# Ledger of designs, part 11: peptides against a protein of PDB entry 7SFY

Target 1, 41 residues: chain A of PDB entry 7SFY
Amino acid sequence: ELFNLESRVEIEKSLTQMEDVLKALQMKLWEAESKLSFATC

## One batch from the design tools (peptide; made by RFdiffusion4, then SolubleMPNN)

Design b1_p10_7_s4
Fold by OpenDDE base, seed 1:
Order: structure tokens, then C-alpha cells, then sequence
Structure b1_p10_7_s4 (fold): chain B 41 residues (1-41), chain C 41 residues (1-41), chain A 10 residues (1-10)
């Protein structure tokens, strides 16, 4: 197992991507909840 | 597409899981950087 | 990134 500057950059990019996915999913959740009616609760 | 209380819980569980993965990856990154020597920089 | 993740879970 080898770790260098290039590997660090790749890992940080992956973490950033996951953060973006989390944000997107939270937005989707908000939208879904906003559209939820009392009849569907 | 149907959203209800059960669906909300499932989505929130997924978000929590992703957060846990992010934390784990950040810890791995820290460990790797901690072991990095000047010769490998 | 850590602060951003913290905000996400808040």
C-alpha cells in the first residue's frame, strides 16, 4: 500500500463527491416532504 | 412515485450511512497522512 | 469538509 500526493488528491476528490451526493439527497428529501399532504402522512 | 413516513425513514438512514462512510474515509486519510514520510511526499 | 459534513447532519 502506497500513499503519495496523488493518492491524497484522489481520496479528497472522492470525499467531495460523497458530500455532493449527500447534499443532493437532502434536497430531494426536502422536496418530497414539501409535497407530502396530510392524507399521505 | 410514492413518499410516506416509511420512505422518509429509509432515506434518512441512507444519509446517515453515507455520513458514517465519510467519517471513516476521513480517518483513513488522516492515518495515511500521518504515516507519510518526507521521502514519499 | 468536516464543518460541511457537520452542517449536513445538523
Amino acid sequence: as target 1 above (41 residues)
Amino acid sequence: as target 1 above (41 residues)
Amino acid sequence: LEEKVRKLKA
Scores: peptide ipSAE 0.121, ipTM 0.552, DockQ to the pose 0.124
Fold by OpenDDE base, seed 4:
Structure b1_p10_7_s4 (fold): chain B 41 residues (1-41), chain C 41 residues (1-41), chain A 10 residues (1-10)
Amino acid sequence: as target 1 above (41 residues)
Amino acid sequence: as target 1 above (41 residues)
Amino acid sequence: LEEKVRKLKA
């Protein structure tokens, strides 16, 4: 396997995509939790 | 769709898994780049 | 993405 500029760019694109997905999921988690009701008996 | 403790745990597990993969890929990228040779003509 | 990640980890 040869590492070159094209390979680096591909890896960085994948990393960026994963980071975006992570951020989206974290936002969804926050939204869901912010709507969650706790027992207040 | 109902959000509950089980759903939260599942989401957090997925987030953790993705973070671990991100870290692994970042390490591989660093390793690959650290072995890369630049033209020195 | 998942498939791509698996390939990159290999």
Scores: peptide ipSAE 0.124, ipTM 0.554, DockQ to the pose 0.051
Fold by OpenDDE base, seed 2:
Structure b1_p10_7_s4 (fold): chain B 41 residues (1-41), chain C 41 residues (1-41), chain A 10 residues (1-10)
Amino acid sequence: as target 1 above (41 residues)
Amino acid sequence: as target 1 above (41 residues)
Amino acid sequence: LEEKVRKLKA
């Protein structure tokens, strides 16, 4: 393995992308919970 | 789209898995930064 | 990011 500036930047980009995906999943979770509440009420 | 209990559980599992990956990437970032410090000092 | 992840975990 070679750890250098390029590698660090790549990891940081991956972290950012995954954070964005997590936010999207949180939104979907909110929608899912909203649907469940609607369906069960 | 069908939002139900199964869907909610699946989303929660995905969130957990991605959180684990983020933690792993944070560790790799730490290693990368450590290597850079060593190489540049 | 680390703070956000921590908040998400809670």
Scores: peptide ipSAE 0.120, ipTM 0.573, DockQ to the pose 0.123
Fold by OpenDDE base, seed 3:
Structure b1_p10_7_s4 (fold): chain B 41 residues (1-41), chain C 41 residues (1-41), chain A 10 residues (1-10)
Amino acid sequence: as target 1 above (41 residues)
Amino acid sequence: as target 1 above (41 residues)
Amino acid sequence: LEEKVRKLKA
């Protein structure tokens, strides 16, 4: 098994992309909950 | 636009899954870098 | 993954 610069860059790229998705989902959740009406039904 | 318990649960489930993948990738990166030989060529 | 990012940020 060989680890090189290309592999590292690819992993870091994937991590960054997933972090961006996480942030987007967290923002979506916050926005949805913030707009949630008092009525729960 | 309606936000309910099912939507919240689904978002939280997705967040948890992505966090698990992030942690796995971070561990993979750390393990790979830790095993990196002194020789860089 | 890139498409998912784009969709969520749109």
Scores: peptide ipSAE 0.115, ipTM 0.560, DockQ to the pose 0.047

Design b1_p10_8_s1
Fold by OpenDDE base, seed 1:
Structure b1_p10_8_s1 (fold): chain B 41 residues (1-41), chain C 41 residues (1-41), chain A 10 residues (1-10)
Amino acid sequence: as target 1 above (41 residues)
Amino acid sequence: as target 1 above (41 residues)
Amino acid sequence: SLVEKLEKLK
């Protein structure tokens, strides 16, 4: 299989995209947990 | 929107799955670069 | 595809 500059750039762009999604999901989790309420006596 | 233990577990599972895919792509990139050949004089 | 994998995780 041929690997050239264009192939490397494409893979690196995909990796960056996945990292962006990962960060977004982590932020959503943080926001959800920040809004979590607790029962009190 | 309701956030409970089940929701948190689901989000964390998705995050783990994305991290696994990210690692796999990083390994593929490394393997491709390792197989890259160079022109010589 | 990568896009398909990403959409499954969102």
Scores: peptide ipSAE 0.074, ipTM 0.541, DockQ to the pose 0.044
Fold by OpenDDE base, seed 4:
Structure b1_p10_8_s1 (fold): chain B 41 residues (1-41), chain C 41 residues (1-41), chain A 10 residues (1-10)
Amino acid sequence: as target 1 above (41 residues)
Amino acid sequence: as target 1 above (41 residues)
Amino acid sequence: SLVEKLEKLK
């Protein structure tokens, strides 16, 4: 396909969506780890 | 679900996959823009 | 799956 403004906008939209999902997963990981307790003597 | 090593590994696996796709899209965007020529006088 | 969702964004 020919690169144009519409193509760029669509790619950037996808990038933003991916970044949002990444942030959500990172937050979930942090929350899960923050709830984890380690064995103590 | 209970957080355990398997859950953490699965989340990190998903994060890595997301990051790989993000990088691929960013590269595609750069490649598309690098092929773009602007009007000159 | 997540992989399928990711591929759809490409």
Scores: peptide ipSAE 0.071, ipTM 0.547, DockQ to the pose 0.043
Fold by OpenDDE base, seed 5:
Structure b1_p10_8_s1 (fold): chain B 41 residues (1-41), chain C 41 residues (1-41), chain A 10 residues (1-10)
Amino acid sequence: as target 1 above (41 residues)
Amino acid sequence: as target 1 above (41 residues)
Amino acid sequence: SLVEKLEKLK
């Protein structure tokens, strides 16, 4: 398979999507940890 | 800048690293949520 | 696919 412009664009899309998921997971982690802190107060 | 073999390798490294971070965040989230469940039991 | 794996994480 050729490493061409289409491949680059697809990989960059994947990277961007992974960043979006990372941000979402970070938010979820913050929410969970904040709730934990609240519950242990 | 050329979209060459080096660029591909670098991008694939980044994708792999992001996957590693995703797994780590998933584990952290599980830990936090499990502790939350424990605290609310 | 990678996209499917990512979507399940959201």
Scores: peptide ipSAE 0.073, ipTM 0.452, DockQ to the pose 0.072
Fold by OpenDDE base, seed 3:
Structure b1_p10_8_s1 (fold): chain B 41 residues (1-41), chain C 41 residues (1-41), chain A 10 residues (1-10)
Amino acid sequence: as target 1 above (41 residues)
Amino acid sequence: as target 1 above (41 residues)
Amino acid sequence: SLVEKLEKLK
């Protein structure tokens, strides 16, 4: 298959979605760690 | 639920997997764009 | 699919 605008848009959309989830998971990790620190301090 | 080592490991594993896929998609995008450039030059 | 892979990681 040849690369075209539709293919690029599809890949970029997937990348954006993954980045959003990645950020959410990173934030959850930070929140969990911060709460643990708070509870243990 | 309380945060613990198991929870952290699980989140970190998910993050790593997503980062791997993200890198793969970014590389595929670059490869596709580079091939397009080659074909159009 | 990519969507399925994402859902598995949530």
Scores: peptide ipSAE 0.078, ipTM 0.546, DockQ to the pose 0.044

Design b1_p10_8_s2
Fold by OpenDDE base, seed 4:
Structure b1_p10_8_s2 (fold): chain B 41 residues (1-41), chain C 41 residues (1-41), chain A 10 residues (1-10)
Amino acid sequence: as target 1 above (41 residues)
Amino acid sequence: as target 1 above (41 residues)
Amino acid sequence: SLVEKLEKLR
């Protein structure tokens, strides 16, 4: 297995993209929970 | 769109799984970089 | 680190 600069950059970009997806999902979760209505009776 | 307890639990589990994947990839990146050899000439 | 940033989101 060969690891070089191109491979490192590709992996780092993939990790950054995954972090962005996680942040987006966390925000969506917050938004959904903020709108959640509870049974009152 | 309906959001309830089951949906929240499902999303949180997905987020946890994605975090685990990110941690694993970070470790793999560190391992790969620790073995990287640079041109010396 | 990226992992630390993710932990802050929880």
Scores: peptide ipSAE 0.087, ipTM 0.543, DockQ to the pose 0.098
Fold by OpenDDE base, seed 3:
Structure b1_p10_8_s2 (fold): chain B 41 residues (1-41), chain C 41 residues (1-41), chain A 10 residues (1-10)
Amino acid sequence: as target 1 above (41 residues)
Amino acid sequence: as target 1 above (41 residues)
Amino acid sequence: SLVEKLEKLR
């Protein structure tokens, strides 16, 4: 298949979606680590 | 489930994998755009 | 699909 405007738009949409998921995971990680207790005794 | 070291490691591994895919897609996009011809006449 | 792969990483 040839690269055209439609293909570019599709790829950019996918990239945006991945970045959104990445940000969400980063936020989840931060929240989890902030709540982490290193000692339970 | 509780957050622990194992969970953190797992999440960080997933994040790394996503970033690798993101970089790969960005490279593919760059390559495709660099080869794109706007005129074929 | 890409979406499915992303969901597995969540």
Scores: peptide ipSAE 0.082, ipTM 0.547, DockQ to the pose 0.044
Fold by OpenDDE base, seed 2:
Structure b1_p10_8_s2 (fold): chain B 41 residues (1-41), chain C 41 residues (1-41), chain A 10 residues (1-10)
Amino acid sequence: as target 1 above (41 residues)
Amino acid sequence: as target 1 above (41 residues)
Amino acid sequence: SLVEKLEKLR
């Protein structure tokens, strides 16, 4: 492995992208839980 | 889309898996920054 | 950390 400025930037970009995906999944989780509540009420 | 208990569990599992990956990337980021500091000092 | 912040939102 080569640890340099380019590598750091690439890792930071990956972290940012994954945060975005996690936020999207959290939104879907909210929707799923909302649907469950609706269906069970 | 079908929002039910199975869907919720699957989303939660995905969130957990991605958190694990993010932790791993944070560790790699630390390593990268450490190497940069070493190389630039 | 970033992960901790995300966990708080879950």
Scores: peptide ipSAE 0.095, ipTM 0.573, DockQ to the pose 0.104; fails the geometry check
Fold by OpenDDE base, seed 5:
Structure b1_p10_8_s2 (fold): chain B 41 residues (1-41), chain C 41 residues (1-41), chain A 10 residues (1-10)
Amino acid sequence: as target 1 above (41 residues)
Amino acid sequence: as target 1 above (41 residues)
Amino acid sequence: SLVEKLEKLR
């Protein structure tokens, strides 16, 4: 198994993309929870 | 658009799964970099 | 594997 610059760049690109998706999902969760309504008596 | 418990659970599952993948990628990067060799004079 | 972890997200 070899490591080279291209491999590192590819992995770091994947990391960045996944971090972006994580942030998007966290935002979606926050938005969804902020819209959650509770029944009131 | 509705928010319900099932939606929250699904989003949180996705978050957890992505965190696991991120950690795996970070580990792979560390392992790759640890194996990187430099020419020495 | 990493591939399996990625696939479960889809």
Scores: peptide ipSAE 0.073, ipTM 0.562, DockQ to the pose 0.044

Design b1_p10_8_s3
Fold by OpenDDE base, seed 3:
Structure b1_p10_8_s3 (fold): chain B 41 residues (1-41), chain C 41 residues (1-41), chain A 10 residues (1-10)
Amino acid sequence: as target 1 above (41 residues)
Amino acid sequence: as target 1 above (41 residues)
Amino acid sequence: SLVEKLRKLK
């Protein structure tokens, strides 16, 4: 297989998309836990 | 909706899996770039 | 690095 600029760009694009999803999930977790704390206090 | 321990565990599990994929992709990118450098030197 | 960024998210 050949690694070229197009392949690199595609990989980096996928990594960025996954990072965005991870951030979103992390935020959801934090928000949910925060609301849980609020509800239990 | 209700946030509970099972939901938290499931979210954290998904986050861990995605993190593993990101690490793998990052390593693949590094290896590919390293091999490219080797080939061009 | 990307790995370090991910670590910071946890």
Scores: peptide ipSAE 0.084, ipTM 0.535, DockQ to the pose 0.106
Fold by OpenDDE base, seed 2:
Order: C-alpha cells, then sequence, then structure tokens
Structure b1_p10_8_s3 (fold): chain B 41 residues (1-41), chain C 41 residues (1-41), chain A 10 residues (1-10)
C-alpha cells in the first residue's frame, strides 16, 4: 500500500467527508427525535 | 419520510457504524504519517 | 456529541 503525501491527503479528505455526513445524520436524528416527540405527545 | 422509533434507531446505528469507520481511518492516517516520516528521514 | 468527538480525532 502507498504511504506518501498523496495517500495522507486522501485519507484526510475522506475523514472530512465522513464528518460532513455524520453532521447531516445528526441533523436527521434531531429531526427524527423531534417528530417522535411530537407524534407521541 | 418516517419519523418513528425504528427510523431513529436506524440513524443511530448508521452513526455508530460511521464512527467505527472514522476510527479505522484515523489509524490508517497514523500509519501513513508514520511511514511518511520514515521515508522522508 | 459524536461530532465533537470526531473533531477531536482530527
Amino acid sequence: as target 1 above (41 residues)
Amino acid sequence: as target 1 above (41 residues)
Amino acid sequence: SLVEKLRKLK
């Protein structure tokens, strides 16, 4: 496997992209919990 | 879209899975940086 | 939060 600057940058980009997805999922979770509370109240 | 307990649990599972992947990528990053240092020293 | 934990990993 590669172990150079290019591969490091690629991993960092992947981490950033996944963090963005996780933030989006956190928002979805908040919405889901909000709607769940609304529906069950 | 659904807004029930099932969907909430599914989102939480997705978040957990992605966290696991991110941890793995952090390990890969550490390895890449270690090898890069070795190669450039 | 999970997001905060992820930030600390970086």
Scores: peptide ipSAE 0.098, ipTM 0.558, DockQ to the pose 0.097
Fold by OpenDDE base, seed 1:
Structure b1_p10_8_s3 (fold): chain B 41 residues (1-41), chain C 41 residues (1-41), chain A 10 residues (1-10)
Amino acid sequence: as target 1 above (41 residues)
Amino acid sequence: as target 1 above (41 residues)
Amino acid sequence: SLVEKLRKLK
């Protein structure tokens, strides 16, 4: 198990990517909730 | 495309899971950095 | 931290 500058950069890139995905999913959730309609029958 | 209570719960569960993974990765990164040693040769 | 930023998204 080796940790160096390259490894750190790769890990941080992965974390950033996951954050971006989370943001996108949060936006989708908000949009879906905003469009939610109630059943009338 | 249908959004209902069940769909919302599933999405929120996924988001929570991703947050947990991010936390774990952040901890691993911190631990790796804490153990980082400098090459002497 | 990144974790705190993510928590604020909720």
Scores: peptide ipSAE 0.087, ipTM 0.532, DockQ to the pose 0.097
Fold by OpenDDE base, seed 4:
Structure b1_p10_8_s3 (fold): chain B 41 residues (1-41), chain C 41 residues (1-41), chain A 10 residues (1-10)
Amino acid sequence: as target 1 above (41 residues)
Amino acid sequence: as target 1 above (41 residues)
Amino acid sequence: SLVEKLRKLK
C-alpha cells in the first residue's frame, strides 16, 4: 500500500464531503421534527 | 411527505452509521500519515 | 451533538 500527498488530499476531501452530508442530514432531521405533529386526542 | 417515529429512528440510525464510518476513516488517515515517510535527500 | 463530534474529529 502506497500513501502519498495525493492520497492524503483525496481522503481529506472525502471526509469533508461526508461531514457536509452529515450536517445536511442533521438539518433535515431538525426540520422534519420541528414540523412533526403529535396526536392530541 | 410523511414523517413519523419510524422515519425518525431510521434517519438517526443512518446518521450514527455515517458517524462511525467517519471515525473509522479518521483513524485510518491518522495511521497512514503516521507511517508516511518524507524524502530527506 | 453529532456536528460537535465531527468538529472534534477535524
Scores: peptide ipSAE 0.083, ipTM 0.534, DockQ to the pose 0.100

Design b1_p10_8_s4
Fold by OpenDDE base, seed 3:
Structure b1_p10_8_s4 (fold): chain B 41 residues (1-41), chain C 41 residues (1-41), chain A 10 residues (1-10)
Amino acid sequence: as target 1 above (41 residues)
Amino acid sequence: as target 1 above (41 residues)
Amino acid sequence: SLVEKLERLK
């Protein structure tokens, strides 16, 4: 398989999508933990 | 929905899996770009 | 596929 601009763009697009999901999950974790600490205090 | 230890573990597990895939894609991108530069030199 | 892997993590 030959690497070209289209392949690079597709990989970068996938990386961006994964990073967006990762950030969303990290935010949810933080929010959940924050609410937990709030509820237990 | 009540946040508990099981939910936290599940989220962290998903985050770890996503990070592993992200790293793999980043490595593939680097390797592909490195081979491209090698081939064009 | 990558899309399927992402959907499984949501």
Scores: peptide ipSAE 0.086, ipTM 0.544, DockQ to the pose 0.043
Fold by OpenDDE base, seed 5:
Structure b1_p10_8_s4 (fold): chain B 41 residues (1-41), chain C 41 residues (1-41), chain A 10 residues (1-10)
Amino acid sequence: as target 1 above (41 residues)
Amino acid sequence: as target 1 above (41 residues)
Amino acid sequence: SLVEKLERLK
């Protein structure tokens, strides 16, 4: 198994992309929960 | 747009899965870098 | 595998 600069760059790109998606999902969750309403008496 | 328990659970599942993949990628990067060797004089 | 972990997100 070889490791080279191209391999590192590819993995780091994937990490960055996934972090972006994670942040987007966290924001969506926050927004959804902020809109959640409860029935009131 | 509606938010319900099912929606929250689905988003949180996606978050957890992505965190797992992120950790796996970080581990792969660490392992790859740990195996990287430099030419020595 | 990594591929399987990614696929389950789709």
Scores: peptide ipSAE 0.083, ipTM 0.553, DockQ to the pose 0.044
Fold by OpenDDE base, seed 1:
Structure b1_p10_8_s4 (fold): chain B 41 residues (1-41), chain C 41 residues (1-41), chain A 10 residues (1-10)
Amino acid sequence: as target 1 above (41 residues)
Amino acid sequence: as target 1 above (41 residues)
Amino acid sequence: SLVEKLERLK
């Protein structure tokens, strides 16, 4: 297994992509919570 | 589609798991970079 | 926050 400059860039791109997914999921969670309904008396 | 307390907990668990994966990958990247060899003259 | 933690990994 050889690690070089190209490999580093590729791995960092993957990590950035995962961060983007996490941000998107956090936003979706916020939206879902914002739409949460409450029982009222 | 219904969002409830259980759904929120499940989503948050998934997000935590993704964060753990990101941390692990960052550590692997660090290890790889630490082992990087340089050409010398 | 989680996002802030991720940014610290960069």
Scores: peptide ipSAE 0.096, ipTM 0.542, DockQ to the pose 0.098
Fold by OpenDDE base, seed 4:
Structure b1_p10_8_s4 (fold): chain B 41 residues (1-41), chain C 41 residues (1-41), chain A 10 residues (1-10)
Amino acid sequence: as target 1 above (41 residues)
Amino acid sequence: as target 1 above (41 residues)
Amino acid sequence: SLVEKLERLK
């Protein structure tokens, strides 16, 4: 494996994409829990 | 899409897996930046 | 930091 500027940029882009997916999953989790709480009210 | 307890558990597991991948990528980023800094010293 | 952002997601 070669570590250079291109590799760093590629990793940073991957990290950003994964952060976006995590945020999306957090939103879905909130939605799911909201529905469950309402169902138990 | 059906939101229930099973869906919440599935999302939480996905979040945990992605967090682990993010941590792994952070480690790789540190390794890459360390090598670059040494190359410029 | 990114780790702090991840902790906020917990």
Scores: peptide ipSAE 0.095, ipTM 0.565, DockQ to the pose 0.104

## One batch from the design tools (peptide; made by RFdiffusion4, then SolubleMPNN)

Design b1_p11_1_s1 (from b1_p11_1, 7 letters changed)
Fold by OpenDDE base, seed 2:
Structure b1_p11_1_s1 (fold): chain B 41 residues (1-41), chain C 41 residues (1-41), chain A 11 residues (1-11)
Amino acid sequence: as target 1 above (41 residues)
Amino acid sequence: as target 1 above (41 residues)
Amino acid sequence: SLKEKLLELMK
C-alpha cells in the first residue's frame, strides 16, 4: 500500500469533518435536553 | 417533535460511536504517518 | 451507515 501527502490530507480532512459533525450533534443534544418537557398532572 | 429519554439515549449512543470511530481513525492516521517513507537519492 | 444515521439525527 502507498501512503503519501495526498492520502494524509484526505484522511485529515475526513477527520475534521467528523469532528465538526460530532460538535454539531453535541450542540443539538444540549439544545434538545434544554427543551425537554415532562408530562405533568 | 417529541424528545424523550429514548431519543436522548439513542443520540448519546450515536455520539459515542462516532467518537470511537474518530479515535480509531486518528490512531490509523498516526500509524500511517509513522510508517511514511520518503524517496531518497 | 453510521454517517447516514447521524445525519438523520441532526435533522
Scores: peptide ipSAE 0.067, ipTM 0.525, DockQ to the pose 0.056
Fold by OpenDDE base, seed 3:
Formats: sequence, C-alpha cells, structure tokens
Structure b1_p11_1_s1 (fold): chain B 41 residues (1-41), chain C 41 residues (1-41), chain A 11 residues (1-11)
Amino acid sequence: as target 1 above (41 residues)
Amino acid sequence: as target 1 above (41 residues)
Amino acid sequence: SLKEKLLELMK
C-alpha cells in the first residue's frame, strides 16, 4: 500500500465530500421533520 | 505537519465515524419521510 | 470505496 502525498490528498478530498453530504442530509432531515410536525389535521 | 502512520490511522477513524453518521442520518430520513407520506387525513 | 458510497448516498 502506497500512502504518500497523493494518497493523503485523495483521502482529504473524500473527507470533504463526505462533509458536504452530511450537511445536505442534515438539511433534508430538518425539512422532513419540520413538515412532519406541521399540523394538517 | 506530521503525516505518518498515526495520522493516517486517525484520519481513517474519522472517515469510519462519518460513515456511521451518514448511515444513521439516512435511516432517520427514511423514517421521517415514511411517516410524512403516511395518510392521516 | 468511500467515493462510491458517497455517490450512492447522493442519488
């Protein structure tokens, strides 16, 4: 297994992408739960 | 910045933790949207 | 891979 500068950069790119997805999912969850708590009947 | 074996292990632990959170959020979102789509009126 | 999992989650 080669873990050099290129490998580190690639891993940190993946981490950044995961953070973006986490933020998006948190927003979606918040919106979904907000609609769920909205009284329609 | 020291990026050796210890640093790599720590980063991969963080990646694993993020993955666990992503899974949990996906489950919560699924449950929330399931309840939202349930017709109560 | 994590990249593949991320792509799946974004769908």
Scores: peptide ipSAE 0.060, ipTM 0.457, DockQ to the pose 0.071
Fold by OpenDDE base, seed 1:
Structure b1_p11_1_s1 (fold): chain B 41 residues (1-41), chain C 41 residues (1-41), chain A 11 residues (1-11)
Amino acid sequence: as target 1 above (41 residues)
Amino acid sequence: as target 1 above (41 residues)
Amino acid sequence: SLKEKLLELMK
């Protein structure tokens, strides 16, 4: 096997997608934890 | 600049780390949302 | 996409 341009592009694309997922999860986590902090029961 | 073995290894390492973070965030999010579901106030 | 798959699985 050979690491070529195609492989690099594919990996970089995956990285970008993972970054998007990370951001989405971070936002959702923040919101969830924010809601938790307001709970009084 | 040149995409070489060092660059590839670094990117792959970053990918692995991102995957670990994704898993951790997913677990934390699940737990947070689980706690929310039990709140009655 | 990966994003869609992961978000869907968490619902």
Scores: peptide ipSAE 0.063, ipTM 0.473, DockQ to the pose 0.105
Fold by OpenDDE base, seed 4:
Structure b1_p11_1_s1 (fold): chain B 41 residues (1-41), chain C 41 residues (1-41), chain A 11 residues (1-11)
Amino acid sequence: as target 1 above (41 residues)
Amino acid sequence: as target 1 above (41 residues)
Amino acid sequence: SLKEKLLELMK
């Protein structure tokens, strides 16, 4: 397929968005695990 | 929301899948740019 | 998989 400036910009935008989602998910996981407790006798 | 082992596993699976997609996109971008040429007179 | 679906959408 033909690669041009617009194509590159769109791909980079998608990459940025996915990185943002990854960071958000990682933060959510951290928050959840930080609140995790273990059963004790 | 209630956080349990299954929830954590699902989140981690999603994170892994997104990382894989990111890597794939980055590779595609690299490939495209490696083939990019500039107009010359 | 998510990877496959996203790659498919990029086509």
Scores: peptide ipSAE 0.061, ipTM 0.525, DockQ to the pose 0.052

Design b1_p11_1_s2 (from b1_p11_1, 6 letters changed)
Fold by OpenDDE base, seed 3:
Structure b1_p11_1_s2 (fold): chain B 41 residues (1-41), chain C 41 residues (1-41), chain A 11 residues (1-11)
Amino acid sequence: as target 1 above (41 residues)
Amino acid sequence: as target 1 above (41 residues)
Amino acid sequence: KLKEQLDALMA
């Protein structure tokens, strides 16, 4: 099983990138829901 | 701007899927780090 | 992959 500093850094980079995407999507969802009119709720 | 129940469900599905992947990667990272020998730390 | 799909959704 190969695991070194380089591998760890790559995994952490991927995790950070996914977290950024998740945050962006959560914000978009929140904004979209906040803008929904009563009629569309 | 189009946003309906179908769109919201799709976004939430994607978010859940990404969260699952993030959790899996975090667990793998933790396990890998936990298995590192002193010499490789 | 998931990232690509999410990026497409965000666009």
Scores: peptide ipSAE 0.077, ipTM 0.561, DockQ to the pose 0.053; fails the geometry check
Fold by OpenDDE base, seed 2:
Structure b1_p11_1_s2 (fold): chain B 41 residues (1-41), chain C 41 residues (1-41), chain A 11 residues (1-11)
Amino acid sequence: as target 1 above (41 residues)
Amino acid sequence: as target 1 above (41 residues)
Amino acid sequence: KLKEQLDALMA
């Protein structure tokens, strides 16, 4: 296998993109939890 | 939309899974970078 | 917990 600067940059960009997705999902989770309602008798 | 405990758990599991993937990729990046060689004159 | 883990990962 050959690894070069271009490959490293691409991997780092992919990681950053995944982190952005995770943060977005965390925000959505927070919103969902804030709106969570329980059935009441 | 309806959000319940099951949905929350599923979302959290998905987030955890993505975090695991990110960690794995970080490790692979480290390995790749540790093996990175530069052309020399 | 999850938030802490993610924060650590992103650091």
Scores: peptide ipSAE 0.070, ipTM 0.565, DockQ to the pose 0.398
Fold by OpenDDE base, seed 1:
Structure b1_p11_1_s2 (fold): chain B 41 residues (1-41), chain C 41 residues (1-41), chain A 11 residues (1-11)
Amino acid sequence: as target 1 above (41 residues)
Amino acid sequence: as target 1 above (41 residues)
Amino acid sequence: KLKEQLDALMA
C-alpha cells in the first residue's frame, strides 16, 4: 500500500465534500420535518 | 415544498450511506498516515 | 443537485 501527498490531499478533499453534502441533507430533512402537517378529514 | 414519508425515507437512506462512506474514507486516511514513513538516503 | 453530488461521491 502506498501513501503520498497526492493520495492524502485527494482523500481529504473527498471528505470535505461529503461533509458539505451531509450537512445540506440534514438541513433539508430538518426543514421538511419542521413543515410537516397531517391531512385531516 | 412537499414533505411525505417517501421523501423522508429517501433522505435518511442517503444520509446513512454517506456516513458509511465518510467513515470508510476516514479509516483509510488514518491507516495511510499510520503507515507513513520517509524515504531517506 | 444534492442527489447528483451524492451519486458522484459514492461512485
Scores: peptide ipSAE 0.077, ipTM 0.572, DockQ to the pose 0.060
Fold by OpenDDE base, seed 5:
Structure b1_p11_1_s2 (fold): chain B 41 residues (1-41), chain C 41 residues (1-41), chain A 11 residues (1-11)
Amino acid sequence: as target 1 above (41 residues)
Amino acid sequence: as target 1 above (41 residues)
Amino acid sequence: KLKEQLDALMA
């Protein structure tokens, strides 16, 4: 196996991107939940 | 827009999966770094 | 910092 600074930077960039996606999805979930309404009879 | 319990559960499952992937990548990064060696002259 | 942020997200 090979690992150098370039590889580390690339992996860390990917991790950061995934974290951003997670945060965005959490925000979307929150927004959706805040708008949730229930049908009543 | 529509949001119900099923949608929430699905989103939360996806978030959990992404978190698992992030953890795995972090572990891979750690392992790679622990094995990193430097060429010297 | 990144690890800390991620840990916070997963907590």
Scores: peptide ipSAE 0.070, ipTM 0.564, DockQ to the pose 0.372

